# Ledger of designs, part 283: peptides against a protein of PDB entry 6GMG

Target 1, 331 residues: chain A of PDB entry 6GMG
Amino acid sequence: DSDDRVTPPAEPLDRMPDPYRPSYGRAETVVNNYIRKWQQVYSHRDGRKQQMTEEQREWLSYGCVGVTWVNSGQYPTNRLAFASFDEDRFKNELKNGRPRSGETRAEFEGRVAKESFDEEKGFQRAREVASVMNRALENAHDESAYLDNLKKELANGNDALRNEDARSPFYSALRNTPSFKERNGGNHDPSRMKAVIYSKHFWSGQDRSSSADKRKYGDPDAFRPAPGTGLVDMSRDRNIPRSPTSPGEGFVNFDYGWFGAQTEADADKTVWTHGNHYHAPNGSLGAMHVYESKFRNWSEGYSDFDRGAYVITFIPKSWNTAPDKVKQGWP

## One batch from the design tools (peptide; made by RFdiffusion4, then SolubleMPNN)

Design b2_p22_6_s1 (from b2_p22_6, 14 letters changed)
Fold by OpenDDE base, seed 4:
Structure b2_p22_6_s1 (fold): chain B 331 residues (1-331), chain A 22 residues (1-22)
Amino acid sequence: as target 1 above (331 residues)
Amino acid sequence: SYKIHSITTPTGVTHYSVEPIP
């Protein structure tokens, strides 16, 4: 653990970004330059460009969570999460598959579970639900109207989400969004809000009371989506990293990627914005970098994680942090 | 390949991050 995080300095509002550079199929830049781009492209409130505030710069400086934090306006709660899991594939592979050479049974089961998730289908489910929510928001001027619209939309589509409890994160997400209640945000008017999406990568084996094998190689039964709804119970995600399998080995607890509300129909062409590490320009770690990745690059993840979730939250329509079109890089 | 980093807030929240290495 380090305590050498630094908040990036303010950038003049009229400062144009330097060109991004390609990196592993991504567009990459230093955090200060991302702030410049953000001010030019994403900072708009009611159509007016804004300088990134000190608070926002501080949020951003925390690394991979920072981009999602700044653009969503709050620290991720991850309550309304979706994924897709192929139960048939999982069962079949466990029954008929074999561990690789040197692979333990626990390692095999963990790997098979990981591979049974479909990132693209999970993302599509989140987009589908976000679209339904946006339709429900469109002309709803109070929460009751929004919830009524939402139930109607779900009924029309015969969506299993219609059977969720009223206290479910699915129905409570809007009311629990700080920007919904803000005067210059939603002002308690659902029609002023829109659904947005980000993604979280994390480890399944977080139960401290479970076996060491599950903590090392994954818990095959943890964080699966509910059938029909695709909802993932995230209540047990406590940002605990994968346990080391050998001395000196360490893992990251999470990664976050910001999608927003892009309308690009081809998932492979969608842009995901994320950071590498916290900003430490005066330390050995160095300056934070921001990446704009295509879905393929984002969804690949790392060995640190065996779960991916696509999370829905809300932002005011007056914010431009989630535009319909996101251009990768600069210019 | 990548490098792992962490930062802990004054409130005790730890953020882990990944640095891609070419």
Scores: peptide ipSAE 0.204, ipTM 0.842, DockQ to the pose 0.396; fails the geometry check
Fold by OpenDDE base, seed 2:
Structure b2_p22_6_s1 (fold): chain B 331 residues (1-331), chain A 22 residues (1-22)
Amino acid sequence: as target 1 above (331 residues)
Amino acid sequence: SYKIHSITTPTGVTHYSVEPIP
């Protein structure tokens, strides 16, 4: 496909958004209007509104990943990812279940694996871990103090993450965050940072050396969370989409949803922000649209994907891209 | 450079994603 992506123009700092519109239970708006909302609500650095920079607008213009990109401050690395998988359900269904009419064995196994993931439990695990990390960050003024606090918190909760290697993405995530090292960011002070969450939907059957069936219908064994920790090894995720099952069929390689650091206890009431496609106002695709979805709408995903990961990263507390409360739509 | 992927959902929504090319 041709790359006719365009960077959205700058919006005046004080321009208010137009109302969002409903779209299949979501709040929807054009990207330019999202920029207006972003500047009013999420742009604040140290309490001061900021115009979205050209760089940030460029990031945003890439579509679904763009929302997470602009709000997290970096392209998603997806290293610290969590999910929940019901192994017993999977085994029992494989043993006792049968393919549906017209369903191949591979398709059946892929579907059963997909259905054995619990999106809500995966999300809750990420929130639990983020909370632990935030407690560890609060009074830590160097990385060593943060790590010590983190280990203590995990020990107190009898969390299996306490057994992770020091080089694990779990322990290295903070030091590997660019904004942590920035003068106007964390400035190497953990107490200036907070944990945030986004989600990635992707395809399990990405191994090119595997069977065609796995690439078409999913790899039941791929991207499962580790027992106890819930950590997903994302090293094999290379943004490869599902293989077509018929000529001319194509699939999207991923979807990203931004959650941030909302404090809403009810998962169903949390808001997830994501985009539909790259911004091409002069092309066939048209302008990019941004969606603010409830968890139900986000977690449903698409047939393009059979995995959902909930990823933790960090942003400076001085940023307002991850407020405690997110309102769906405008006003 | 990026590779673009697209689908149209049963509800008629077209979705696109971008794969970074090394």
Scores: peptide ipSAE 0.054, ipTM 0.705, DockQ to the pose 0.079
Fold by OpenDDE base, seed 5:
Structure b2_p22_6_s1 (fold): chain B 331 residues (1-331), chain A 22 residues (1-22)
Amino acid sequence: as target 1 above (331 residues)
Amino acid sequence: SYKIHSITTPTGVTHYSVEPIP
């Protein structure tokens, strides 16, 4: 389908949302109604609610990525990504397991690799790192102080991230965040920023020079987290979808889910906000819908994807796009 | 321009994403 995307119209600042509806264990609403909720709940700057700007509405209109975009303040770069992969499980299953009936060897290996990732552990790792970063940000009034604090925190915890290069996305993420440099954002003051998390689902078999089998069934060696750190090299992610296995088959290239900075300790109770497609109210796709899913619904993903990464970025503390508590749906 | 990718899941849910076309 062609791009017939439309920017949702502005919603009055004081307009209350209509009730969300349940959909497959999640809360669902049309994008315009999400804008209403967003203005009431997430729009606050320095404690005052704001109308979603035209620019923000435009970002949002891009679908699943748009939700993360509008709440993080930038298009996802995905550079600081974490996952958890069980190498022993993978090796053992490859050695002792066998393809299912009708399953090719490549399909088997791809599936085994996918199943060797633990979404919950990946998410927990990201949360752990975000917490360390937040402690390092606290009372740090320049980047040097932040980095020093970060190194100290990592040393105290004997975290392998302490061995990362200074140019690593881990250390450079803050300085590369536009809102950190903005006068009304961080204003180059780390203590005005906080770490937030979003998730991306994507396909491992994106290497065009690789075998067709890897593109169809996954690349078992691609996008694995580094041992000890959990860091995933996302440089090879070019938003290339899974290759079709049959004529006419098509796959989605990615999915994004916004978590923010929820403090809920139980992963299963955390809320993930995401969208279905770009907003095309006058087109065949129709209006964009926004979903608020629990972790189980989010982490389940689709067959389109065999990788899930949990990404850390930063937003100003003055923004309320990542509150401590997120309520699913409306009211 | 953008290319839309879509799939219908076994549960009957159609999921969409967008790929920018240079």
Scores: peptide ipSAE 0.044, ipTM 0.683, DockQ to the pose 0.081
Fold by OpenDDE base, seed 1:
Structure b2_p22_6_s1 (fold): chain B 331 residues (1-331), chain A 22 residues (1-22)
Amino acid sequence: as target 1 above (331 residues)
Amino acid sequence: SYKIHSITTPTGVTHYSVEPIP
């Protein structure tokens, strides 16, 4: 495809969205209409609606990653990532299971590894950690106070994260967040920030020095969460897609879904916002569309991916890009 | 089923996206 991305035009601040339409169990709309909704619902800074800036519209126009980008305020770094992997299930299935008809051993092992990840448990772990972080942030007015609070919270819960290195993504995430340092953001005050969550789907078999089978069918040992903490080392994720298994086959390198800070206790009722492709209204791809999906629709993913990570980052509390409740669609 | 789309930024970063189709 040609690189004919276009930045969506500005929408008047008070323009109301057109109704969303149902699509595959999701609510769907064109990107321009999402901008309208975003301005009405998510744009608020200190309680005041804001027009989406040209920069924000440009970020959004990049597709699935664009939704997370515009709502988190930065391009995803994915450093503080969580997942859940059932090691016992994996070992048992490898030992006692067998390849399906026509399935190679490598395909079987890759599939079993994929199926040994639990998206819901991974999501719950991220929510648990985000809650701990939010408690630590609540009355901390400098980073030292935040870190002290965090360590105390972890100790009280006997959480393995208490043993992480001070330089780990877990402890360094806040200080490495640009909006934390901004005057109109956190202004270096942790109590002005809150933890938020997004999700990334990607391929495990990205090592070009590994076997072709791992690149085609997955690397069963790659991107597993650390025991106890649930942390995933994302350093080897280079946005490399799955290798084709047949001529003409191609795969997507990633998908991103925005959750924010919803308080809905039932994971199945949470709403995830994501995009299909970059905005190309004058090209063959057409306009970008935005989807608001329930967790089941989001977590299902595609055959392009065998890993799902749930990532924690931070935004200022003054932003309304991560409200307690997200309503699917419009009106 | 779905369609795959890609774009490369001026900095050399390639983004791939999916489009669900009926």
Scores: peptide ipSAE 0.075, ipTM 0.778, DockQ to the pose 0.410

Design b2_p22_6_s2 (from b2_p22_6, 12 letters changed)
Fold by OpenDDE base, seed 3:
Structure b2_p22_6_s2 (fold): chain B 331 residues (1-331), chain A 22 residues (1-22)
Amino acid sequence: as target 1 above (331 residues)
Amino acid sequence: PYKVYTITTPEGVTHYFVKPIP
């Protein structure tokens, strides 16, 4: 742990947030103010407003992962991840395209690969799968019933996920969710759980055995979704940052954005909540800020990253951390 | 040039943050 990380203090349960500030299409606020909003809007358990616990505030204070952590109830495992990659576009651009002036071949290939991912389609795939899972969760009072329902749903839609192994993250995700087993959570009852979505941005060039160029400019072949399913093998994601291309350059190794279970059909209107860095109000980094971004702002990412994955996990329906509607900012 | 900050979570994940150096 960084010595300058601070857990934000508790906020009174009834304290209302200050207005958020606009920031290039995003709504921005300091972490303490987000806690206030969270308590008013997202904190409800079984319909009752809750003060953010010290543990939750501690999770939140870790920065970009903190928002997803506090709202999902667990540190992200990222096992059930989806993306969309346009192979034809990639091949075509490699054949017919040319590096820009001053761009190396490796840089060109990395860029083309990055641009061949369709963030919107990846997100839509995750939403589609989450919907299937939610239907399977309905009226399923044990895991066996859930799995049977899931297989039936997939068969009806002729979805390639039906061919996944029983040990696949797709089928094992629910049983591996701590809140599913908790008495005040799912209590081993799938019908008490719902699927939720978050996103992770990360670097493709993480293989230390690969070329330096791949580590610097991206690995065009890494973290592609499987055909048909859209599943991304995240086993090789070890949170390794992009390698510097020049002395003194450094990169963030990952970013997380929380979507939850919004029902807004237009992807561009969905809200993604994320943080900038760990909370260090007395340090050089400064206080943590929380951003509520539209999909366009979130999916754009940063040059630190060339991959975006959309991940499904589960939370108890009794939690209000993933409401149907999310309003950007305050009020 | 950037200054790199690191923090390790209880799960053992190290997170890197960067801030531009003026």
Scores: peptide ipSAE 0.619, ipTM 0.947, DockQ to the pose 0.834; fails the geometry check
Fold by OpenDDE base, seed 1:
Structure b2_p22_6_s2 (fold): chain B 331 residues (1-331), chain A 22 residues (1-22)
Amino acid sequence: as target 1 above (331 residues)
Amino acid sequence: PYKVYTITTPEGVTHYFVKPIP
């Protein structure tokens, strides 16, 4: 592993950001400048802006996971994940479609599976569930009350999640959130917490016991959402990258994007914040950059990945890392 | 050709990054 990672230095609390620059429809800036923006816009605890701590700056410096890490307050566990898969489209394309010129059968099947995921519907499902959870949280002052409210909400909507086991990540997610238990966080009071969303891109072909073709071109059957609930079993995600198809080829193993709790109804207008790589200003990799992308830019992903999951976690309402409205770039 | 960079988090997760070699 590379040891050339550097923690960005502290920025004065009142230092204003430099303007972001456009980059392929995104707003882009260097990590130090993002820290400045973060302190002005997202750092507020109980309405008071805060300097990003050394610990938070260290988290941020680890790259594409860093933005989600610093804004959620914990390293992503990815246990409560949602997606949408069009089974009919998949079956139809396999039956009636044809491989492209030079495309193997395995490559064709992997591509068709990838294209059968609907990123927008997956995101919408996560937002729907987050909304239900937020309603359940609103007047609940202990976990028991929260769970009761949640079950009632699900029953009223005839949601398949009502049939999940009590030990399911769906019901255990709140109690397993460190900030829920913190004195300055939720303090074990659900009404002080809110649901937030981030996204992970990753590779489906991670099973080392499977065929080489699946590792190279994707596993069409892996990481599909459960019918009715939309839940994705993430237990087999070990952050293994796509296998090279030719010598010298390499792939990134995952990417993270932060959404938070934006209320924008049009998915295409939502803003997703993410980073490129770990901060190595004195190394060949270079300084870390932070991007604020529209949903279209984020959801397109890269050829490194064939799966996208939308994950729910929780943060204290006193944090401003997930505001109702996010403005792209600066000013 | 690409150069692969790796970093491991305190949680034990290794992250891979790729940069084209000039």
Scores: peptide ipSAE 0.617, ipTM 0.947, DockQ to the pose 0.817
Fold by OpenDDE base, seed 5:
Structure b2_p22_6_s2 (fold): chain B 331 residues (1-331), chain A 22 residues (1-22)
Amino acid sequence: as target 1 above (331 residues)
Amino acid sequence: PYKVYTITTPEGVTHYFVKPIP
């Protein structure tokens, strides 16, 4: 059931945002006010702030993906995703653990799998890889140079990513980034680009040919990171929500959180920006709100999801949508 | 006791949202 989405109106370039309000440890505001903040803080192109365009406002208005969409400059493709999974923990818990009272075996296995993912380690892996990529980008003025630098960096660090196929999303991600090819973006110059990170929460039980139990309680074997690299094969992610277990139950199919390129070393102090739903101020769903959450608030996720991936993409360095420091809320 | 809302992007991705029904 679709409600009427509305594109937020343009905000004057110099309009300062109203104060954010605290909401369960995070900062919250209505989408229009986020646009104001965005224009003051994140809109800069080559050092000059810009009014959020109609196109950008439209992207933003789609809700949970909107923040990542507007700040990354493209709809998320989620091809270069990382996670961390504790295989030993998983095996041990399955062997030695037991279902809770009233918990089915399938539910137990799904829960154990979910709990075997380490969000912080997954995030750290993505940051590590992004750092390697940024070093490879820094002095590369064509894609070939970038790829050569990348391979050298990986070899020096004895990183398992060095063994990835040339067709891997790891190596193709830059060339597949629209802003890399844009004249006013990267202009095919890797040194004009930087790696950025966002996160996606989603459901593992998306295989329609699998058991109903997996669709209801999760597929313990799905979307695990490859050992050594941490890469998650996202090809099976088709944005299918968790299946209801009871009448009237429904689930969100995904959530996105924008991190960018913050340099804060403490993961717990990093800020993640995300939206709730598409903007329907005159509808029953209501106005879109934007949240700026600390990592603990973001990574907690919802019962709608049992997977969290940390995705690397690229933006031009001339954009300020991924600054070194993100301040939570306003002022 | 939830209402499901959907919207499809120009890219063909459908977003699902849920809101509690009072």
Scores: peptide ipSAE 0.609, ipTM 0.945, DockQ to the pose 0.857
Fold by OpenDDE base, seed 4:
Structure b2_p22_6_s2 (fold): chain B 331 residues (1-331), chain A 22 residues (1-22)
Amino acid sequence: as target 1 above (331 residues)
Amino acid sequence: PYKVYTITTPEGVTHYFVKPIP
């Protein structure tokens, strides 16, 4: 397959962005203009603005994952993921509900499962855990101290995460973060790092050995959060898209949205940054666009997906890719 | 009615994008 992806050109460090365009309740701009905003607002390392490097522009050009990639500093691993699932609602709807006119049983079950996930509660859980982690990081100067602090915090809150083993993504996430080990990053000092959040939308029916119906309409039992912890086992997420129900139909396999470390208490007022597709200005797909959406717009997702996860990773505190406040659009 | 575009990252992840055909 010929790759028609193009790396956006460098933008002068002091070039100001053009105004964003309102689009369906969110702010939209072309990728080159986002680079301009990024350099003015998010590029700071140790308080100094930075030009987006060629490597970073290369990452960004890959589409929806590119925004999360450039801001988190690594390709998403998605190992520490949270969600909220209302099992009682699911069981009740299956028992007392009925398929819509023309809806198959499998389609009904898949839809009911999708609707039983609570995006707001999932996001809230991730924020709660991130806060606990940040408290554990604050005064820890080595990983051992961080882990001890984390266990203490969890014990104080009677959090079920305290029962996770040492190899769990929950405890291993920090040590597995490249920027934690970098000299100009964490330098192996947890107190130099902070927890950040991004979200992934994907399809539940990814098991090739399962029924065709599950691949077409969703697997109601797949990618549910563990009770008490809210952790989602993402090991079986292989970025497989929804199967078409008719010839010529196709689906996007995933979408990523960057939240960072915003302190806005109202979830509905938080801003999520994401992209539409890889940058192909000379191709039929067109130039990449970047969107800054409110939580409501982001969490709604698309019919391509029936699962959402909120993922925690870490970045150095010296980076400004996850500021306390994010302003939607420009100016 | 849809065209599917694919791209593979250096990490080996393939991304699928869909655009409606006019």
Scores: peptide ipSAE 0.619, ipTM 0.948, DockQ to the pose 0.806

